# Peptides against a protein of PDB entry 4XPM: the designs that were tried, part 3

Target 1, 160 residues: chain A of PDB entry 4XPM
Amino acid sequence: VMLHSKNVKGFLENTLKPYDLHSVDFKTSSLQSSMIITATNGGILSYATSNNDVPKNSINEINSVNNLKMMSLLIKDKWSEDENDTEEQHSNSCYPVEIDSFKTKIYTYEMEDLHTCVAQIPNSDLLLLFIAEGSFPYGLLVIKIERAMRELTDLFGYKL
Target 2, 67 residues: chain B of PDB entry 4XPM
Amino acid sequence: DIKGTIAFDTHGNVIESTGVGSQRIEDIGDLSKVTLDAEGFAQVQGDSLLVHLYKRNDITLAVYTSA

## One batch from the design tools (peptide; aimed at target 2 F41 Q43 L61)

Design b2_p20_3_s4 (made by RFdiffusion4, then SolubleMPNN; from b2_p20_3, 8 letters changed)
Fold by OpenDDE base, seed 1:
Structure b2_p20_3_s4 (fold): chain B 160 residues (1-160), chain C 67 residues (1-67), chain A 20 residues (1-20)
Amino acid sequence: as target 1 above (160 residues)
Amino acid sequence: as target 2 above (67 residues)
Amino acid sequence: SEKEKAELKALHDSILEEIL
């Protein structure tokens, strides 16, 4: 199934949903944001946010988008640095994963009071980025993004 | 009689926590070093709580009980 | 005990089922 821009947007919106476990009394907040960005420059190709009450084309929306742009750039830069740092790749903040024989890494980054998680879509120039509140545990965030990544096989190998 | 839980991954990062487990995230450091039996189980006696450990699929579950 | 192990395993599996 081909992933179009609209499909990607909807996919990202679905990733925002929180965990609400019944086996144990544990639940999370929704993700603050979910994005696909370029690994080359941190440009946002698609995004979803949990705060959708902002009117379109409003100043508040512009500020929100600008905030996402800033975060995406910062995370991209940190990711780029870590990709060239073997020590960082062996830290507890880096998760090597394999999806259908494709290898990639999931990184967790604390951005101010937020918990973020980023992963390169295998063999592509794209990154999947989750931004959550500080209460969202990193281990679960990693699981979430890994599972999400498995649904983006159409983007595997995508080059800009 | 579960007093709380902590689930954590192989990196020591929390997956979930409940009850007293939420207040004992620092226990992960020690719990991750516990030797599990062939079936993936262990028990660790704490100060006032017994910690039951089970690991499978790279996820360790710690269950805190009074006994 | 074996019963406790079973319960622990069941809980683990239940959590796993929900998060994966």
Scores: peptide ipSAE 0.780, ipTM 0.955, DockQ to the pose 0.945
OpenDDE base, seeds 2, 3, 4, 5: peptide ipSAE 0.780, 0.780, 0.779, 0.779; ipTM 0.955, 0.955, 0.955, 0.955

Design b2_p20_6_s4 (made by RFdiffusion4, then SolubleMPNN; its pose is not in this set)
Fold by OpenDDE base, seed 2:
Structure b2_p20_6_s4 (fold): chain B 160 residues (1-160), chain C 67 residues (1-67), chain A 20 residues (1-20)
Amino acid sequence: as target 1 above (160 residues)
Amino acid sequence: as target 2 above (67 residues)
Amino acid sequence: SALSKEELKELFDKLLKEIL
């Protein structure tokens, strides 16, 4: 089964949902953005944003989209550098994970006042990227993206 | 009587924090070095608060209590 | 009184269930 673009969009929109814990009195904000981008050039294949109050084709929306494009490119570049740097892969900002015998890495990156994490969809040319507010804990963000990655098995091995 | 919590991963990154735990994120460095018993538990006395530790599946939960 | 191991483990289990 292949994920359709609309299904991917819906998936990403669902990842925006915040944590609202009841075991302890803790809750997060929604993710600002969730994206699937190409590992090759950081091109956005699909995205979702919590800032859905902006009219379509407005200057604010354009600026928002442009900002996403910029961030995706920057994060892709940083990711690419780290993937070619064994030392960075052993830093605390890199989480090696295994999903169904497929190995990948989750990286956390601070982008200005935002907390981000990115992970290569196993054996694919695609990256999953979460952008959250600075109040969103990195440890939880990593867990979130790992769990989300497990839902994208259809994209494992996807090559452009 | 729980005064707060911190949950953190093996990288020392916060998973969640509540109450006094939110003000003691810097404790993670020391808490991560605490030797746990065979069941994954430990207790650490700090100032007026007792920290209860439990670790499983690479996640450590620290619970702060008054006693 | 101090939090028991069982109570702590239970809290952990609840938390784990919510975040994973």
Scores: peptide ipSAE 0.784, ipTM 0.954, DockQ to the pose 0.836
OpenDDE base, seeds 1, 3, 4, 5: peptide ipSAE 0.783, 0.783, 0.783, 0.783; ipTM 0.954, 0.954, 0.954, 0.954

## One batch from the design tools (peptide; aimed at target 1 N14)

Design b2_p21_2_s2 (made by RFdiffusion4, then SolubleMPNN; its pose is not in this set)
Fold by OpenDDE base, seed 1:
Structure b2_p21_2_s2 (fold): chain B 160 residues (1-160), chain C 67 residues (1-67), chain A 21 residues (1-21)
Amino acid sequence: as target 1 above (160 residues)
Amino acid sequence: as target 2 above (67 residues)
Amino acid sequence: MSKEELKELHDKLLEEIESQV
């Protein structure tokens, strides 16, 4: 069963949910945004945002989408740079991971007051991107995106 | 008895923090260097707080207590 | 705090993280 675009959107929407760690009385906010973008151009293939109360085709929606486009492009560019920088790949902001024998990396990036993390879907031309508030700890954000990535096996090896 | 917690990963990044732990994120640098016993435990006496450490699955949990 | 209590807390934390994927 191939993951359809509608299913991808639903998946991304599900990733928005916050953590509520009752054991230690810690909870996060919802992700601000969750996106799948192209690694080549930073183009948005699918996205979800925590603010869904914006009317469709409204100016506010357009501005919001445009902002996401801008952020995705910026993050893609930084990701591309880091993929060619061995020093950055050994920083505390880079997490090499292996999923089903596929190797990928998770990067954390601070964008203004936001916490972001991005990871290349294994062997694909796609990136998964999470954008969260600054209160969302990076360690937990990394765990979140890693676990989410494991659910995107249908996109492994996807080439544009 | 628990005054706060910090959980952090192998990169020293915070997974969660609560209570006094939220005010002691800078402790991670030192806590990450603590030698754990064979079971993954350690205790570190701080200023006025005792820090209980346990690491498993690449997650270190630090629990701050008064004693 | 005993080792058992600490381990239990860690286990619960881990479980919560994994279950909320």
Scores: peptide ipSAE 0.788, ipTM 0.955, DockQ to the pose 0.857
OpenDDE base, seeds 2, 3, 4, 5: peptide ipSAE 0.788, 0.788, 0.787, 0.788; ipTM 0.955, 0.955, 0.955, 0.955

Design b2_p21_2_s3 (made by RFdiffusion4, then SolubleMPNN; its pose is not in this set)
Fold by OpenDDE base, seed 2:
Structure b2_p21_2_s3 (fold): chain B 160 residues (1-160), chain C 67 residues (1-67), chain A 21 residues (1-21)
Amino acid sequence: as target 1 above (160 residues)
Amino acid sequence: as target 2 above (67 residues)
Amino acid sequence: MSKEELAKLHEELLEEIESQV
């Protein structure tokens, strides 16, 4: 089974949905953006955004896409630096995880007033990236991205 | 009666917060150091509120009550 | 709040988190 581009887009769109934890009366906003980017260049292979009110080819859409490109590049750079920094890998912003016997790391990064979370898809040249509002707690964001990666086994080992 | 909650992970990062818990995120530092019993429970008296702690599956839930 | 109630709430929380992924 292969995860096609269309399927990836749909998957990312599904990750945008908020949490609504009725047991404790807690709910989040939707993710602002969800992306799969290259670990090498930070290039966006696929993305979804919760802002669907922007007309296509409008100035606002262009600005939005450009902003995503900038953020993806910045986060990729930080990720790359941290992957070469033992101290950063032992900070509370780094979560070593194992999925189906594959090891990866989840990083949380503050980007202006946004909360972001990024993780290398195991053994791949791809990163999964979530961007949320500052009200989205990091602990929950980490859980979200970990669980999401478990659904991307088709991309494990993907090399550019 | 529950006045609020905080759930946090082993890194001390918030999973969720509600009510008075949302205003007491700084409590996580101390709550994470509380010794739990063999079943994963503890109670901590803090000012006018009682904090009920339970940890399972690397998630600690703190529930704030008046008593 | 009893231990049972607290444990139940924790369980419900976990279930909700897992079910909404």
Scores: peptide ipSAE 0.786, ipTM 0.955, DockQ to the pose 0.845
OpenDDE base, seeds 1, 3, 4, 5: peptide ipSAE 0.786, 0.785, 0.786, 0.786; ipTM 0.955, 0.955, 0.955, 0.955

Design b2_p21_3 (made by RFdiffusion4)
Pose (drawn by RFdiffusion4):
Structure b2_p21_3 (pose): chain A 143 residues (1-50, 63-86, 92-160), chain B 67 residues (1-67), chain P 21 residues (1-21)
Amino acid sequence: VMLHSKNVKGFLENTLKPYDLHSVDFKTSSLQSSMIITATNGGILSYATSNSVNNLKMMSLLIKDKWSEDENDTNSCYPVEIDSFKTKIYTYEMEDLHTCVAQIPNSDLLLLFIAEGSFPYGLLVIKIERAMRELTDLFGYKL
Amino acid sequence: as target 2 above (67 residues)
Amino acid sequence: LKDELKTLHDDIMNEIFSETF
């Protein structure tokens, strides 16, 4: 099994969109970036930006390790269930940036959102949980 | 009138804020400790501003008005 | 006042959960 590069890229581009509420006068900026990376090496499989390529590689590997350390050390952590599949959503403050990361269930892949410091964490967590519900094709993807 | 809002989750993380809500994010620590009535409502205040609380689906809404 | 507050809460939630990918 392999990834359909163009469609995953398109998916990540779609995850970039900001929230724009009218019930209250609230709007976020769009995500700085959205990436799927390996849980193993932190290597980037696909990404979308709304800052540079060099800067994404560094942050990706960093969050991969932070996630890796938390995932087996016997911040916020949100246990989640999707169609009886389990994963965990972590938030990491990356300098002035807000980030969420979660392993795509039973896969060797992580989904990573990078947003500005003004993007509320609770909202970033909802965005990534719902986005993961659209990634059933990637559950169990093994390297 | 409504002077501001804050919505926050069970971890105390913010989902959205407006008005004085964005200036009073620190209120969440106290607000999250408020025990709501049987229907999920409460009213508390730190100062001249009245905070109306409603919680459902693990999301608490606080709206700020005058007392 | 309670019905208005509850309606406001649900409207916010509906708008947040309307997000698509």

Design b2_p21_3_s1 (made by RFdiffusion4, then SolubleMPNN; from b2_p21_3, 10 letters changed)
Fold by OpenDDE base, seed 5:
Structure b2_p21_3_s1 (fold): chain B 160 residues (1-160), chain C 67 residues (1-67), chain A 21 residues (1-21)
Amino acid sequence: as target 1 above (160 residues)
Amino acid sequence: as target 2 above (67 residues)
Amino acid sequence: MKEELKELHQKILDEIYSYKF
């Protein structure tokens, strides 16, 4: 089954929603951005971003998209480096996980004041990338991206 | 009464924090080293507060109380 | 307190893992 771009974008938009716990008085902010990018060159295949009242087709929107492109490229580069670095794969910034029968890794990266989390969609050329405010705790961000990946089975094994 | 909470994973990263726990994230370093009993519990005296620990499924919950 | 901790722990996890995308 093929997941259409619209379906993917809609899913990514849903990932933006915050956690709002009631067992404890804890609520996160929305994710700033959620993206599927290529592991090869960091190209953005689909993305969602929180609303910031930026007019469509404005220079501010262009700058925002350009910023996402830059971040995706930087994170992809860091991810690529870590995938070739045994030490980084054993750091507290790396979470090996298994989804169904597939293995993947979740990495957390600080980017300026932002908390980011990236993971290779199992057996694919795609990365799922979450960008959150610094107030979004990494432990929860990791859980979030793992749970999100579990819903992207249609993309497992996707090759460019 | 609970004064705050911290939940953290095996990497020492925060999952959630509330109340005084939000101001005591630095405690995770020490809390992660605490020996838990066979049921996954421990109590530790923190900075003027008692910390109750429970770990299950690789998630540790720290609950801060006055006593 | 122990049972309270267990219950709270479970509630937190249940909430987190019930998140729908």
Scores: peptide ipSAE 0.782, ipTM 0.963, DockQ to the pose 0.900
OpenDDE base, seeds 1, 2, 3, 4: peptide ipSAE 0.782, 0.782, 0.782, 0.782; ipTM 0.963, 0.963, 0.963, 0.963

Design b2_p21_3_s2 (made by RFdiffusion4, then SolubleMPNN; from b2_p21_3, 11 letters changed)
Fold by OpenDDE base, seed 1:
Structure b2_p21_3_s2 (fold): chain B 160 residues (1-160), chain C 67 residues (1-67), chain A 21 residues (1-21)
Amino acid sequence: as target 1 above (160 residues)
Amino acid sequence: as target 2 above (67 residues)
Amino acid sequence: MREELAKLHQDILDEIYSYKF
């Protein structure tokens, strides 16, 4: 079944939820944002944010969306550069992964004090992007985005 | 008794940390270089704490104990 | 300690990978 916009939005909202481990006393904050953006232009196709206290259509909402647009564009640009840089693809900030025989890469990027993670949805023109607080460890963030990406099989091969 | 933990991946990035482990993230650099036995275990004595290592599925768990 | 360590490792992973979206 094809993921519809509402389903995607709901999925992204679910990705915001924190980890709260019990085997060890460890918990994270919620993700600040979760987005699906275009790999071509960094345009936001769908997004979710943890700060939902902003009234709809308010100036604050507009500003928050604009901020997301800015971040998505910056991250897309960095991702694009790294995709054309063999050295960056072999750094500790790049995780080559294979999902159902599709190869993709997960990148971690520090943005100010935020921890971000981005990955191209396999064989698609889409990127999945997580933005978290600096307290969210990168290793776990990578696992999170990989697992999330595995649930987006309907978007595999999506071309603009 | 466990005083803390660090779990980290093959890139040296933290997956989780607790207790004294949260204050010793810098140890990952050295811990990642420790030779593990055939079963994936090792022990490293550091300062007043003993570090127990176990690696499986590309994830290393370090457990800090007093002895 | 080995058994405990291995179990803890597995428990951590199980929790992480039990996360549902």
Scores: peptide ipSAE 0.788, ipTM 0.964, DockQ to the pose 0.932
OpenDDE base, seeds 2, 3, 4, 5: peptide ipSAE 0.788, 0.788, 0.788, 0.788; ipTM 0.964, 0.964, 0.964, 0.964

Design b2_p21_5 (made by RFdiffusion4)
Pose (drawn by RFdiffusion4):
Structure b2_p21_5 (pose): chain A 143 residues (1-50, 63-86, 92-160), chain B 67 residues (1-67), chain P 21 residues (1-21)
Amino acid sequence: VMLHSKNVKGFLENTLKPYDLHSVDFKTSSLQSSMIITATNGGILSYATSNSVNNLKMMSLLIKDKWSEDENDTNSCYPVEIDSFKTKIYTYEMEDLHTCVAQIPNSDLLLLFIAEGSFPYGLLVIKIERAMRELTDLFGYKL
Amino acid sequence: as target 2 above (67 residues)
Amino acid sequence: TKEELKNLHDEIMNEINEQSL
């Protein structure tokens, strides 16, 4: 099994969209970046930006390790269930940036959102949980 | 009139804020400790501003008005 | 007042959900 590079890229581009509420006068900026990376090496499989390529590689590996350390050391952590599949959503403050990371269930892949410091964490968590519900094709993807 | 709002989750993280809500994010620590009535409502205040609380689906909404 | 607050809460949640994937 392999990834359909163009469609995954398109998916990540769609995860970039901001929230724009009218019930209250609230709107976020769009995500700074959205990436799927390996849980093993932190290597980037696909990404979308609304900052530079060099900067994404560094952040990705860093969040991969932070996630890896938290995932087995016996911040916020949100246990989630999707169609009886379990994963965890972590938030990490990356300098002035807000990030969310979660392992795609039973897969060797992580989904990573990078947003500005003004993007509320609780909202970033909701965005990534719903986005993961669209990634059933990637559940169980093994390297 | 509504002076502001804050919505926050069970971890106390913000989902959205407007008005004086964005200036009073620190209120969440106290607000999240408020025990709501049987229907999920409460009213509390730190100062001249009245905070109306409603919680459902693990999301608390606080709206700020005058007393 | 309680009905209005509850409706505001539900409107916010609906809008977040509609704008989510």

Design b2_p21_5_s1 (made by RFdiffusion4, then SolubleMPNN; from b2_p21_5, 9 letters changed)
Fold by OpenDDE base, seed 3:
Structure b2_p21_5_s1 (fold): chain B 160 residues (1-160), chain C 67 residues (1-67), chain A 21 residues (1-21)
Amino acid sequence: as target 1 above (160 residues)
Amino acid sequence: as target 2 above (67 residues)
Amino acid sequence: MREELAKLHESILKEIEEQSL
């Protein structure tokens, strides 16, 4: 079944959920934001945030959205640079992965005090972007986005 | 008696940490270089604690215990 | 101890998978 805009939004909202491990005394916060953006210009096609306490159309919401736009653009730019840099692709911040015979890469980027990771949806013009607090460990964040990517097969090959 | 844990991936990035492990993230650099036995286990003396290592599926678990 | 360590490792992974999309 094809993902519609409202379905994508719901999917992203579900990705916000934290980890709460019972085998060990470890839990994370929810993701701050989860987004699908264009690889071409960093435009946000869909997003979800854990901070929904801000009234709609308020100045704070506008600032929040603007901040997301800025972050998405910065991350897209860094991603684009790394995709054109062989050395960066061999750094410990790059995770080459294969999903159903489709190759992609997961990059981790520290943005101020936030932990982020981004991955190109295989063979598409889209990026999946997770933004988390600094307490969210990168290794787990990578696992999270990789598992999430496996659920986005409908978007594989999507071209703008 | 477990004093803490660290789980980390092949890139040296943390997956989870608890207890004293949360304060010893810097140990990952050395722990990642430890030679494991055929079953994926090793023990390393770290400071006053003993570190038990187990690696499977590209994830290493370090468990810190006393003695 | 080895058995306990292996079981803990397995439990962690299982929980991660269960809580991932």
Scores: peptide ipSAE 0.790, ipTM 0.961, DockQ to the pose 0.987
OpenDDE base, seeds 1, 2, 4, 5: peptide ipSAE 0.790, 0.790, 0.789, 0.789; ipTM 0.961, 0.960, 0.961, 0.961

Design b2_p21_5_s2 (made by RFdiffusion4, then SolubleMPNN; from b2_p21_5, 8 letters changed)
Fold by OpenDDE base, seed 1:
Structure b2_p21_5_s2 (fold): chain B 160 residues (1-160), chain C 67 residues (1-67), chain A 21 residues (1-21)
Amino acid sequence: as target 1 above (160 residues)
Amino acid sequence: as target 2 above (67 residues)
Amino acid sequence: MREELKKLHEDILKEIEEQSL
């Protein structure tokens, strides 16, 4: 099965859903944004936002997209730096993971008052990026992105 | 009677927190160092609360009780 | 208490998995 642009968009939209645990009295907000960006230059290939009440082609939409572009670029830059920093890769903000024998890393980054999480799609030139409110705990955010990435096998090995 | 919970991963990052646990995130540093028994359990006496620990699948659950 | 802890832990994980993609 090949992932098409529309399918990717829908996938990212689905990742926005919050956690609502009933075994314990705990729930999260929805993700603010979910994106697939290029590892090379931080370009956004696909994205979804929880703020869908913004009219299309409006100034607010443009501003929102521009903000996402800025954040994606900043996070990509930080990710790139960390990928070349052994110390950062051994910090509590880095999670080495293996998916179907493919190795990758999940990084958590605090962006202003937001909690972000980014991971390279295994063996690809693509990054999956989640942006959440500060109330979204990092441990759960890491689980979320890891589980999501396991569903993106069609993008494994994708090279630009 | 459970007063709160904290679930955290091997990196010390929170997965969930409830009740008094939400106010004691700083406890993770010490709780992560507690030696668990062969079944993955431990108990730690806090200031006024007893903390019950259980770890499985790289996730530690801390349950705070009065006794 | 041990059984309760184990059960709660399992329930939490189960819910997380169910609510993850």
Scores: peptide ipSAE 0.793, ipTM 0.961, DockQ to the pose 0.975
OpenDDE base, seeds 2, 3, 4, 5: peptide ipSAE 0.792, 0.793, 0.792, 0.792; ipTM 0.961, 0.961, 0.961, 0.961

Design b2_p21_5_s4 (made by RFdiffusion4, then SolubleMPNN; from b2_p21_5, 9 letters changed)
Fold by OpenDDE base, seed 1:
Structure b2_p21_5_s4 (fold): chain B 160 residues (1-160), chain C 67 residues (1-67), chain A 21 residues (1-21)
Amino acid sequence: as target 1 above (160 residues)
Amino acid sequence: as target 2 above (67 residues)
Amino acid sequence: MKEELKELHEKILEEIESQLL
C-alpha cells in the first residue's frame, strides 16, 4: 500500500515527539522540524514542525515555511557535496546503514545552533531530514532517523 | 550508587547523558578505546570515579560510580 | 554490577525503540 501525502504528513508529525528515557533521567526536546525533501533540488514534499502556534496563512507561518525551505536547500547542498566526498563519508558525521538490504547513509550537520540529520530514503530521490535543538544528542538523532526510515518502505525506490 | 551515565555510539556521539556523565562527555574519546571483555564489559578507574562499561548493539553504556 | 549494566542497557534500548511513533 502506497503512502498518501496525508499519511506521510501524519508520520512526520509523529516523529516530532521527544524522547523521555525513564530508565535514566534523560529527556529531549521535540524535534523542531521533520521533512521529506527531494535529493535533486531540496524541495519540500512534506513537513511537520513543532511551531504550530502560528496561525495559518499568517506572515509568521510564511516566514517559518520559507526558513524551512532555506534550510532544506542548504542541507541538500551539503549532502550532495558529501555524497561526492569520500573523506566526509568516513567522518564521524556519516553513518552508513543498511535497511532491508538497501544501503544508505545518515549525515549529521550543525546548522547554527541546531542539530540536524539527513538520510536518503533507500534507492529513492528523497531525503528524510530532522532538525532539532542543540541539546538533542547526535547519536540519538541518528537512531531516530534510522528507525523512522525503516517505517517508510513505501517510499523506497521512489523516483521523481 | 550511580553518579551518572553516558551512552554513546560507535562514532563517539552521545545517545544520552545524565548526572556527572553530562559533564564528562570528553571522556568518550578515551572510553571508546577501552578493551572490553568477551561479554562486553570493562571497568576504568577515573580520577575520583569508577566507570563501568558495557557495550551491546553498537551502543556503549558508561556508568559512573564512586566505587 | 554487570547484570545491572545489562539490564539498564536493555531498558534504554527498549525505551528508544518504543518511543519512535
Scores: peptide ipSAE 0.768, ipTM 0.957, DockQ to the pose 0.853
OpenDDE base, seeds 2, 3, 4, 5: peptide ipSAE 0.768, 0.767, 0.768, 0.767; ipTM 0.957, 0.957, 0.957, 0.957

Design b2_p21_8 (made by RFdiffusion4)
Pose (drawn by RFdiffusion4):
Structure b2_p21_8 (pose): chain A 143 residues (1-50, 63-86, 92-160), chain B 67 residues (1-67), chain P 21 residues (1-21)
Amino acid sequence: VMLHSKNVKGFLENTLKPYDLHSVDFKTSSLQSSMIITATNGGILSYATSNSVNNLKMMSLLIKDKWSEDENDTNSCYPVEIDSFKTKIYTYEMEDLHTCVAQIPNSDLLLLFIAEGSFPYGLLVIKIERAMRELTDLFGYKL
Amino acid sequence: as target 2 above (67 residues)
Amino acid sequence: MTKDELKNLHDNIMNEINEQK
C-alpha cells in the first residue's frame, strides 16, 4: 500500500481553513501548516502551508520526539475514539506557535497542525479530531 | 448587553473568546470550578461583570454582561 | 439574560464550529 501523494496533499490543504463564526464575532487565522509525518523518524510525507520548508522539517522532528517521549513515559492530552479506533491528541507550545499532534490510529503516521499563538488550543484540538475522522483510509498504514 | 464571551473545554483550554472574554482568559480557572445546576447553568462574578455559564457536551460557554 | 437565550447561543456556536473545517 502507498499514499496517493496528490490527494493527501489536497486533504492537508483543506485542513488549513480558518474558523469564521457569526454567532459570536470570532474568527481565527488559517493554520500555519498541516503535515503528515512518520511516527518513526519524524520524516515528512506530505504538508500544506497557508513558514518555510526548512523550518517545517525541524519542527516536525521535534514534535515527533516530544510525542514519542510522552507516548511511553509511564501540556494537554485528549484520549479520542474514532469508529472504535483509539488515538491521543497532544498539544505542544512550539515557541510562540500552538501545535496539535496525533497518531493516525494503528498507523506509523502522525497528523500535525501548526497554528499561530492566537489560535485557541481547544479549537485546534477539535479541528484535528474532526480532520482525523476523514483519514480512515490511513488507519493501520504501516511502514 | 453582551460584553464578551469565552468558550472552553474540560481541560480548561479555550475554544473561542470575544469582547472582555479575551481580556479575562485567566477567569477560566475559577469558572471551570463552578458547579452547575441540574440543567447546566450558573451565574458568578468577579467584579462588576456578570458571568453567565452554560455547559453541555463538555463545552462551557461563559457570557459576560453587567449585573 | 434568560436560560433559553444562553442555551441557544451555546448551540449556535457549537453548530457553526461543527459545520466548518

Design b2_p21_8_s1 (made by RFdiffusion4, then SolubleMPNN; from b2_p21_8, 9 letters changed)
Fold by OpenDDE base, seed 1:
Structure b2_p21_8_s1 (fold): chain B 160 residues (1-160), chain C 67 residues (1-67), chain A 21 residues (1-21)
Amino acid sequence: as target 1 above (160 residues)
Amino acid sequence: as target 2 above (67 residues)
Amino acid sequence: MSKEELKALHDAILEEIESQP
């Protein structure tokens, strides 16, 4: 099965779903946003947002997209800096992981009141980016993005 | 009776928290340093609560009980 | 709380996390 643009969009939309644990009385909010961006310049290739009540092509939608663009750029820049910083890669905000023999890193970043998590899709020029409310715990966010990346094998090795 | 829980990863980041655990996130620093037995268990007596620890698959669960 | 109960709860949490997107 080839992962096409429509499939990517649908995938990202599915990642927005919250956790609702019943073994313990714990639940999260939905992700605010889920994006695939370029590692080179932070350009958004695909995105999903939990705020879908905004009319399409409205000024509010445009502003929302612009906000996402800004956040993606900022996170990309921070990610790029950390990829060149050994100390940051050994901090509690960096999770080295291996997926299907490919090594990558998951980073957590506080952005204003939001919790964000970003990871390079293995051997690719792409980053997967989750943006959540501050109530979404980082440990769970990391698990979420790792599991999501495991479903993006079609994008492994993708070069721009 | 369970008064709360905290699950956290090897980086000390929260995975989930409930009850009194949600108010004791700062305990993770100390809990992460507790020596577990060969089976991955430990108990730590707190101020008024007993903390039961179990770690497996890089996830540590802390359960707060009255006894 | 017994060790068995604690382990069961831990595993239940893990299973739930893995079963959700």
Scores: peptide ipSAE 0.785, ipTM 0.957, DockQ to the pose 0.892
OpenDDE base, seeds 2, 3, 4, 5: peptide ipSAE 0.783, 0.783, 0.785, 0.783; ipTM 0.957, 0.957, 0.957, 0.957

